# Designs tried in a protein design run: peptides against a protein of PDB entry 3B8E. Part 218

Target 1, 230 residues: chain A of PDB entry 3B8E
Amino acid sequence: PFLIFIIANIPLPLGTVTILCIDLGTDMVPAISLAYEQAESDIMKRQPRNPKTDKLVNEQLISMAYGQIGMIQALGGFFTYFVILAENGFLPIHLLGLRVNWDDRWINDVEDSYGQQWTYEQRKIVEFTCHTPFFVTIVVVQWADLVICKTRRNSVFQQGMKNKILIFGLFEETALAAFLSYCPGMGVALRMYPLKPTWWFCAFPYSLLIFVYDEVRKLIIRRRPGGWVE

## One batch from the design tools (peptide; made by RFdiffusion4, then SolubleMPNN)

Design b2_p28_5_s2 (from b2_p28_5, 25 letters changed)
Fold by OpenDDE base, seed 2:
Structure b2_p28_5_s2 (fold): chain B 230 residues (1-230), chain A 28 residues (1-28)
Amino acid sequence: as target 1 above (230 residues)
Amino acid sequence: EEREREEIYREALELLEKAREEREKALA
């Protein structure tokens, strides 16, 4: 996901510490949930005709599905980033290639899409204003990912939220997001300014998209067992 | 600023480690 920032040469929506918090905090619970789902799937699978090939295919398919979910998650974060910057006068097209001038402390007249000049400090404030919403968007989208990871084949609506691990994961991620977003000093130390409650809802369409995607995927798997969509 | 950043990073790591331990206990 960060390759897009490098390729597009846009201002960074996430700080390095925030990236580390995502890698250590938000990705760990989904990985554990995935490991449990694999164990449950292995129990429910009929003995594979060829254990080596079928295991490899399943691992590749799972990796691909979670890779796609990860892409949707990244798109959600990027969307939130672009919305915030657009609300502050920087349209996405204008952000392309702007990073060089954006990060230059000596340039205090960077123009937005409407001709307003931004000082270095003002640019950094708006950049840091994006960090928290981007992180929170990732966490909210991860809620959907955790819920869909509960069952490989069954609909979430059929099995319900009875898994204690899932509930714990949701609580942990939410608590971490709340801590990083609202704890005093996080704005200075992590460059994560306090988030308006309304920005929590910006991720919901993407969470819904992941739910729909997973339900459609599961529906296809149920209709075509052993297909490439598993 | 770097020291404050490091302290907050340490606090965040401690919270993550605690959460990991609680998760490991819940899985056991």
Scores: peptide ipSAE 0.000, ipTM 0.232, DockQ to the pose 0.210
Fold by OpenDDE base, seed 1:
Structure b2_p28_5_s2 (fold): chain B 230 residues (1-230), chain A 28 residues (1-28)
Amino acid sequence: as target 1 above (230 residues)
Amino acid sequence: EEREREEIYREALELLEKAREEREKALA
């Protein structure tokens, strides 16, 4: 997200504090759940024929999977960001390069895509309105990630959702998202304004996309053992 | 939808103003 912000020179889609909340709150639980699952998997796996090579391959696979999921997650957040800004009169093309004028407090006549003038305060409100949906989008997409992480090779449909750690992770992330989105004072403290319930649904297509992507990936791995996806 | 949007903006503006006032008080 931050890299795209720098490259595209768009208004900041996510505040520093919200980024920290994601890093500390939303990424930690999946990482812990994965660590437990890896430990369980390692206990259940027969000793690798070559522990060094198999470990390296596994680390590469994990890093690639996380990188790809992270990219899809970022795309989901940015999609939500662009939708909100578009609904407020700022089309994605118009946002390119707008940061300089957007962040200038002395410019109170920044025009949107429809020629409407926006004061600095109005622009910042719109910017901060994007923070909560962006965060929520990340959390909802992470639901899919948590579900996916439960199985490296097996479909979620094969193993089911019996893992208490997974359920706890889903609950914790959802509770954190609800707290940050709706708790009084979070708008001031975190620049996260209250979110309409409808915006939670904007993330679902991307959650589904990640789920489908992972299922397809796992299917390819199962059908082509030793392929480039492994 | 426009009224709801205006209300959200008003609430957000009020929150921003309060945050600014609190920041100014803290810096003072």
Scores: peptide ipSAE 0.018, ipTM 0.473, DockQ to the pose 0.028
Fold by OpenDDE base, seed 3:
Structure b2_p28_5_s2 (fold): chain B 230 residues (1-230), chain A 28 residues (1-28)
Amino acid sequence: as target 1 above (230 residues)
Amino acid sequence: EEREREEIYREALELLEKAREEREKALA
């Protein structure tokens, strides 16, 4: 997210503090859950055939999977961001390079895509309105990621949601998202204004897409052991 | 002060929604 912000010079879609909350609050418990599930899975009982190459390959596969997941999360967040800004009169094309004027407190007549003038305060309200949906979108996508990561080869339906740590992680992420979105003072402290409940549902198609993609991937791996998708 | 800011924000969101509805009616 931050890289696209720098490259495109668009208004900041997600605050630095919110990014830290994601990294520390939402990613840590999932990582622990995954580490625990890997320890429970007989995968660790199999001595690597070649400790150096198999460990490196596994670490690379894990890093690539997390990288891809992170990209999909970012895309979902940016989609939500662009939808909200478009609904408020700022089409994505007009946002390119707008940051300089957007962040200038002395410019009170920034025009949207429809010629409406926006004061600095109004622009900042819209910007902060985007922070919470972006965060919530990431959390909702992370639900799918957590469910996906539970099973390397088996369907989620076969193993069930018996992992208490995973359930706890999902609850913690959801509780954190609800706290940051609706707790008084969070709008000022984190620049996250409260969301309408309808915005929670905007991320569900992306979560479903990720879930379907992973189930298809796992199905392909099961049907073609040793294929490119491993 | 924080509650006042939240109320102002809610009012602003309601105004934006009304403006959107009016715009949709005008396009329709």
Scores: peptide ipSAE 0.017, ipTM 0.458, DockQ to the pose 0.021; fails the geometry check
Fold by OpenDDE base, seed 4:
Structure b2_p28_5_s2 (fold): chain B 230 residues (1-230), chain A 28 residues (1-28)
Amino acid sequence: as target 1 above (230 residues)
Amino acid sequence: EEREREEIYREALELLEKAREEREKALA
């Protein structure tokens, strides 16, 4: 998010605190959950290969999976951001390079894509309106990430939800998202204005996409052991 | 909408409490 903000010179989609909440709240819990995850039933049944090589490969696979999923999460967040801004009159193309004028408090006539003029205060309200949905979108997409990280080969339906730490992570992330979205004063304190409950559902297609993708991947791995997909 | 926000906030608090309990159980 921050890199895209710099490169595209778009209004900042997330506040610093929100970024910290993502980093500390959402990324750390999956890592802990993986550390305490019981060995996958199929992994336990595999003959031990070279322990050093297998550990390294496992760490690499985990890191790659997180990288790919993280990209999808970011795309989901940015999609939500662009939708909200578009609904408020700012089309994605118009946002490119707009940051300088957007952040200038002395410019009170920034035009949207439809020629409507926006005051600094109005722009900041719209910007802060985007923060919460962006964060919530990431959290909702991370639900799928947390669930899929539990297994490498087995379907989630086969492995089940036995990791209490994973379940804890899901609840913590959801609770944090709801708290930041709806707690009084968060709009002022964290620049996260209250979110309409309907926006929670905007991320579900991305969550479902990740889930389906991972299940398909795992299905391929099960059908073709030792394939390139593993 | 305000009522829905309050309900979600309440649910969030309940989830947070539940999450803490699950963490404690997981660490025990």
Scores: peptide ipSAE 0.000, ipTM 0.212, DockQ to the pose 0.602

Design b2_p28_5_s3 (from b2_p28_5, 25 letters changed)
Fold by OpenDDE base, seed 5:
Structure b2_p28_5_s3 (fold): chain B 230 residues (1-230), chain A 28 residues (1-28)
Amino acid sequence: as target 1 above (230 residues)
Amino acid sequence: LEEERKKIYEEALKKLEEARKKIKEALE
């Protein structure tokens, strides 16, 4: 998100507080859960493989999978960001290069795509309005990520959601998202303005996409053991 | 300072809602 902010010169889609909440609140429990489940799955099902070559391949494959999931997650966040800004009169094309004027507190007549002038304060409210939905989108997409990462090779439908830590992580990140989105004063204190419940559903297609992607990936791995997709 | 900020943002929020309404009307 920050790289796209710099490259595209768009208004900041994700605030520092949101980043901290992701790193400390939403990613920690999932990471612990994933580490625990990977250890269990590896202990129970892996036949002794060549430890040197298989470790390197496994680390590369995991890193690629997480990288791809992270890209889909980012796309979901940016989709939500662009939808919110479009609903407020800023079409995606108009946002390109707008950051300089957007962040200038002395310019109070920044025009949107429809010629409506926006004060600095109004622009900042819209910007901060995007922070919460971006965070929520990440959380919703992480639901799928957490569920799919329970197993490397097996379908979620085969193993189910037996990991208590995973389940706890899902509820914790959802509760945190709800708290940050709807608790009074969060807009002023954390620059995360309230989110309409409908925005939670905006991320569902991307969550589903990640789920489908991983199931397809796992299916390919099962059908082609030792392939490059693993 | 916090109260002043709150007031500024509340006023800005009201203006934003008015702008959103105008945009919605223009898109209909």
Scores: peptide ipSAE 0.022, ipTM 0.458, DockQ to the pose 0.020
Fold by OpenDDE base, seed 3:
Structure b2_p28_5_s3 (fold): chain B 230 residues (1-230), chain A 28 residues (1-28)
Amino acid sequence: as target 1 above (230 residues)
Amino acid sequence: LEEERKKIYEEALKKLEEARKKIKEALE
């Protein structure tokens, strides 16, 4: 998200605090999960498989999986961002390079795609209106990740603690999203305006996409047990 | 300051809704 913001010079799609919450939430749950898996593996006296190579492969697989999920999450967030801005008169093409004028407090006549003039305050409100839906989209996409993790048959018993930690993490993120979206004063404090309930549904297609992607990936792995996708 | 900001935000939200209405009317 931040990279696209820098490259495209578009209005900021996600606030710094929200980015921090995503990074901390999204990184902490996997890290804790990995720490518990390692602890469980150490408790389970299975013969030391070459701990360096197997740990490295597992870490790489996990990092790639989370990297891919992270990219899909970002795409979902940006889609929501562009939809909101388009509904408010700013087509995606018009947003390219607009940041300089968008962030300039002295320019009160920034034109949208339809020739409407937007004051600095109005522009900032639209920008902040995008922050909450972007965050919520990421959270909803993470729900799909939870479902994906549950559908991994082989380790339901071994992943019991992992699933609990993941569920707890997703619950915390969802609670945080609800708090930021609906708690009075959060719009002023964090510049996240209240989200209409309809925007929660905008993320579902992306959640479905992730689910389909993972099922296809699993199907490929099952059909080609020696393939690079592992 | 918070109350003033709240008023500004409420006014801006109202303008946003009006703009959305105009856009919807123009697309229809």
Scores: peptide ipSAE 0.050, ipTM 0.627, DockQ to the pose 0.020; fails the geometry check
Fold by OpenDDE base, seed 4:
Order: C-alpha cells, then sequence, then structure tokens
Structure b2_p28_5_s3 (fold): chain B 230 residues (1-230), chain A 28 residues (1-28)
C-alpha cells in the first residue's frame, strides 16, 4: 500500500496504525495457514517421494500460493479504498498525482471528479476514512482462509489445534478491526475513523475469489497427483 | 487539543456527509 502511494502519488490508503495491525496481526494468519497446509501436505505425501526435495518444493509451492492470496487480499483492500473515494467524489483516475495537492494544508479548494471543492480537513477525513476499511477488508478476506481450512481433505477435527490457532487469529484480527473502527475516539486518536457496517461486506467478492482460487488449486492437486502444485 | 480535534472532526464529518449526500443525489 505504501509503495502504491509513492508510485501512483495517490492519497495514502493505509495509515501507520493499520500497517502495524497488518504486520503484527493479519500476517500471523497466513503463517498459521501455511503451517497448517504444510502439515496437510506432509500427510498427503504418503506417496513415496524423496522427502527432502519434496518438502522444499511443497513449501515453495505453498508459499507461492499464499503469496498469490496475499496479492488478492491487497487488491481487495485497494478496491475498497477506491470505492470509498469514488463514493466521495474522487474517481480512481483523478486520484493519480493528486497527493501533492491533497496533502497541502494551504490548498482548501481541491476539486473532486465532479468539481466539488474539498478543504484540507475534509480531505484528511476521507483519507483517514479509507485507512480503516483497507484493514477491515484484509481481515474479512482472511475469513476465507477459515472456510478454506474447513474444506481441507483432512478432517478439521484431526487438525484441530492448528485450526484453533487460526480461528483465534481471525477472531483477534476481527475484534481489533471492530475496536479500531467503532470505538469512540479512534478517529481522533489513531486516525481510524468509523466505518459503516456495510463496508465489511465489500470484501466478500474477494473472499469468494480466494475460496475459488483455493478450490481450483485443490482440484488441480487432486487431478494431478504428484504435480507441480502439490 | 483533543477537544479541539474532536470539534474539528465533527464539523468536518458533517460537511463530508453533506457532500456525500449531494454526490449520491447527483449520481442517481
Amino acid sequence: as target 1 above (230 residues)
Amino acid sequence: LEEERKKIYEEALKKLEEARKKIKEALE
């Protein structure tokens, strides 16, 4: 998000607090999921393969898959960001290069895509309104990981401990997102302004995309036993 | 400082909501 902010010169889509929450909170879920999938993969490796080479290959493949999921998550976050800004009059094309004027305190007449003038304070409010939903979107997209885990070949009961850790992680992230989004004073204190509950559902298409991606991946693994995706 | 920030926030939020309403009406 910060790289896109620099490259595209768009208003900052993700605040420092949300970045920290992702780095310290949300990044744990993929790691846990990766560990879970590695364990499942190791169980599926009951076919006589060279255990050292195959472990490395499988870890790389799983890491790549979660890397792709991470990219989808980021796209979901940016989608939510662009939707919010568009609903506030700033179309994506208009945001390109706008950062300089956006962050200038002395410019109180920045025009949106519809010619409406925005004061610095108004711009900062809409910017900070985007910081929270980006994080929330990431959290909601990660709920798909829970569904993915439930649809694993191995019984959720047999992998219960790993699943419990994942569920706990998702719960913690969700609780943190809710707290930061709706607790009074968070907008002033942490620049995470309240978000309408409807925005939690904005990520659902991306959650579905991740689910479909994982199901397709699993289908490929099932159809090509010993293939490159295992 | 916190009270002043809160007041600024509330005023700006109100203006933002009004702007959103106008934009929504224009897009419908």
Scores: peptide ipSAE 0.018, ipTM 0.448, DockQ to the pose 0.022
Fold by OpenDDE base, seed 2:
Structure b2_p28_5_s3 (fold): chain B 230 residues (1-230), chain A 28 residues (1-28)
Amino acid sequence: as target 1 above (230 residues)
Amino acid sequence: LEEERKKIYEEALKKLEEARKKIKEALE
C-alpha cells in the first residue's frame, strides 16, 4: 500500500499505524494457522523425498502464499479506497499526482473531478474516512484468502473448516477490525474514523469473486496437474 | 447524521492539529 502511494503520488490510502496494526495484529495468527495447515497438508500428500528439499519447498510455498495473499488484500483495499474517493468526487485518474496539493495545508481549493473545491480539512476527513474501510476490506478479503489457501489443490468444500486455529484467527482479526473501527478515540489516535456498517459488505463481492476464481483454478489444476495455472 | 459526523471529524482534526503544534513547539 505504501509503495503504491509513493509511486502513484495519490492521497495516503492507509496510515502507517494502521499498517502496523495489520502486520502485528491481523496477519500473524492467520499466517501461523496457514503455515501449520500447509505443512500438515504437504506432509500428508507428499511422499517422503529429500527432507532438505521438502523443507525448502515448503518455505518457498509459504512465502509465495503470503506474498500472493498480501497482493490480493492490497488490491481489495485499494478498490475500496477508490470507490470511496469516487463517491466523494475524486475519480482514480484525477488522484494521480494529486498528493502534493492534497497534503498542502495552505491549499484550500483543491478541485475534485467535478470542479468542487475541497479545503484541507475536508480532504483530510475524506482521507481518514478511507483508512478504516481499507483496513476492514483487508480483513474481509483475508477471510476468503485464508479459506482458499487452506488447501493447495482441494476444494474448500472437500477439506472443510477443521483448522481451529484458522477459525480463531478469523474471529480475532474480525474483533480487531471492529475494535479499531468503532472504539471511541480511534479516529483521533489511529486516524481511523468510524465506519458505517454498510462498508463491511463492500468487500463481499470481491471476496466472492476471489473464492470462485480460486475454486476454478483448483479445478483446473486437478484436471491438468503440472499446468501453468499452478 | 452525516453533518453531525462531519462536525465531529472537524473538531477531532482541529484537536489533532493543535496537539501536533504543541508537540512541535515543545520539541523546538
Scores: peptide ipSAE 0.019, ipTM 0.403, DockQ to the pose 0.024; fails the geometry check

Design b2_p28_5_s4 (from b2_p28_5, 26 letters changed)
Fold by OpenDDE base, seed 4:
Structure b2_p28_5_s4 (fold): chain B 230 residues (1-230), chain A 28 residues (1-28)
Amino acid sequence: as target 1 above (230 residues)
Amino acid sequence: EEKERKEIYEEALEMLKKARELRKEALE
């Protein structure tokens, strides 16, 4: 998000504190859950042909999968950001290069895509209104990520949700998102203004996309053992 | 200060809501 903010010169979609909350609050529990995850039954049953090379290949494949999922997560967040700004009169194309004027407190007549003028304060309110939904979108997408990370080859439906730590992680992330989104003072402290509950559902298509992507990937792995997608 | 910020935020949200409604009407 911050890189795109710099490159595209768009209003900041996510605050630094919120990014830290994602990194420390939402990513840590998944990592722990994976560490305590019982090796998938099919992985456990696989005799390592070469433990050194197979571990390296597996790590690379895991990293690639997480990279792809991370890209989908980012797209989901930015989608939510652009939807909110568009609903407030700023179309995505208009946001390109707008940062300089957006962040200038002396410019109180920044025009949106429809010619409406926005004061600095109004712009900042809209900006901070985007932070919370962006964060929530990431959390909701991470639900799917957490669920799919439990298995490498088996479908989630086959493996089931047995990892208590994973389940705890889902609740923890959700609770954190709810706290940051709706607790009084978060708008002041974290620049995360409250959002409508409907924005929680904005990420669902992306969560579904991740889920479908992973299930398809796993299906390919099952059908083509030893393929490049493993 | 927090109360004032909350009031400003609520007012801004109302204005944004009104703007959205006006846009919806203009697109219909």
Scores: peptide ipSAE 0.014, ipTM 0.412, DockQ to the pose 0.021
Fold by OpenDDE base, seed 5:
Structure b2_p28_5_s4 (fold): chain B 230 residues (1-230), chain A 28 residues (1-28)
Amino acid sequence: as target 1 above (230 residues)
Amino acid sequence: EEKERKEIYEEALEMLKKARELRKEALE
């Protein structure tokens, strides 16, 4: 998020507080859940392999998969960000290069795509309105990520949702997202303004995309063992 | 210094608004 913020010179879509909440609130439980994840049903059926070479390959493959998932997560977050700003009069093209004027508290006449002038305070309200939806989008996308992380090769439909810690993680991150989004005072304390419930659904296509992507990936791995997609 | 800067920016803002209005009139 910060890289795109710097490169595109757009208003900041994700605040430091939201990053902290993701790291401490949403990522910790999943990480713990993975440590207690049940072995894949096919692990016991695999022949002995070279532990040194296979470890390196597996680490690279996992890293690539998570990198791709992370990219889809970011795209989902930015999609929600652009939709909210567009609803407030700022089209995506107009946001490019706007950061300098956006962050200048002395400029109170920043124009949107329709010629409406925005004060610094108004701009900051809109910016902070984007922080919560971006966070929520990440959470919704993480639902799919958590589910798919349960297995490396087997389909989610084959392995099932037996890990209670993982299930708890899904509810915990959702509850945290709801709390941060709707609890009074979060706008003042955390600069996370309330989110309309409809915005939760904006991330669903991306969550589905991640799920489909991973299922397809796993399908390819099953059909082509030792391929470059692992 | 901050007060002086604020005043300068307010003046500049007013000038920009006037310039935009003039531009609009010129395009009509």
Scores: peptide ipSAE 0.012, ipTM 0.359, DockQ to the pose 0.009
Fold by OpenDDE base, seed 3:
Structure b2_p28_5_s4 (fold): chain B 230 residues (1-230), chain A 28 residues (1-28)
Amino acid sequence: as target 1 above (230 residues)
Amino acid sequence: EEKERKEIYEEALEMLKKARELRKEALE
């Protein structure tokens, strides 16, 4: 998200504080919860044929899979960002290169795509309004990510949801997201203005997409052991 | 909208409570 902000010179879609909240608040507990997940019986029983090459390949494949999931998360966040800005009069094409004028507090007549003039304060309100739904989108997508990380080959339905620590992580992450979104003062403290509850559901298609993608991937791995998708 | 925000906040608190219970059960 921050890289796109720099490259495209668009208004900041996600603040630095919210990024820290993701890293420390939403990623840490789920990551710890995964340490308590039982490894798949098949993974533990298979000695690596070549510890050096097989480990490196596996690490690369895992890194690529997480990279792909991260890209889907970012796309979901940016989609929500562009929808909100468009609803407020700023079409995506108009946002390109707008950052300089957007962040200038002395310019109080920045025009939207429809010729409406926006003060600095009004622009910042809209910007901060985008932070919350972007964050929420990431959290909702992380639900699927956390669940799919339980297994490498087996379906989530085969492994089950027996890890109480994982379930704890899901609830904690969701509760934190709701707290940051709706607690009084969070708009000032974290630049996250309250979001309408309906926006929580806007991320569900992306969460479902990740879930389906991973289930299909795992299905292919089970049917074709040693394939390139593994 | 304010009512909805309060309801969601209360639900979040209930989820935190449930999460703490699950954590307790996992440690037993």
Scores: peptide ipSAE 0.005, ipTM 0.201, DockQ to the pose 0.636
Fold by OpenDDE base, seed 2:
Structure b2_p28_5_s4 (fold): chain B 230 residues (1-230), chain A 28 residues (1-28)
Amino acid sequence: as target 1 above (230 residues)
Amino acid sequence: EEKERKEIYEEALEMLKKARELRKEALE
């Protein structure tokens, strides 16, 4: 996400503190949950193949899967960001290169796509309004990620929601998202302004996309064991 | 101010990379 911000010179879609909250707060419990569940499910069901090849395949699998899912998460966040800015008069094309003027506190007449002038304070309010939805989008997409990563090969529909740790992780992430989004003072402390409940639904298409992606991936792995898609 | 912000973001990006590495290690 930050790389796109630098390359495109757009207003900051996600604050540094929010990034840290994602990494330290939302990813830790899920990672632990996945570590325990993968250890249980894959060790019990896989016939011991060559331990060297299996370890290497697992590392590549994890790296590729998390990389791709992370990209989908980022795309979801950026989509939400662009939607919010577009609703406030800033079309995506207009945002390109706007960062310099956007972040300049002395420029109080930045024009949106419709010629409306925005003060620095107004721009920052809109920017900070984007931080919360971006974060929430990542969390909602992570729900799907957690569920799909429960098993390497089995469909989520086959395994079900049996892991209590996973369920706890989902609740913890949701609670954290709700806290950061709606707790008084978070706008000042974390530059995360309150989110309208409707914006939670902006992430759902991307959650669905991740589910579909993972199910297709797992299907391919089942049909072609040892393929590069693992 | 822009330079400071850039430094903060670079630091955050580095932390993100470390967190991802730790996550990978935890999953191994």
Scores: peptide ipSAE 0.000, ipTM 0.216, DockQ to the pose 0.032; fails the geometry check

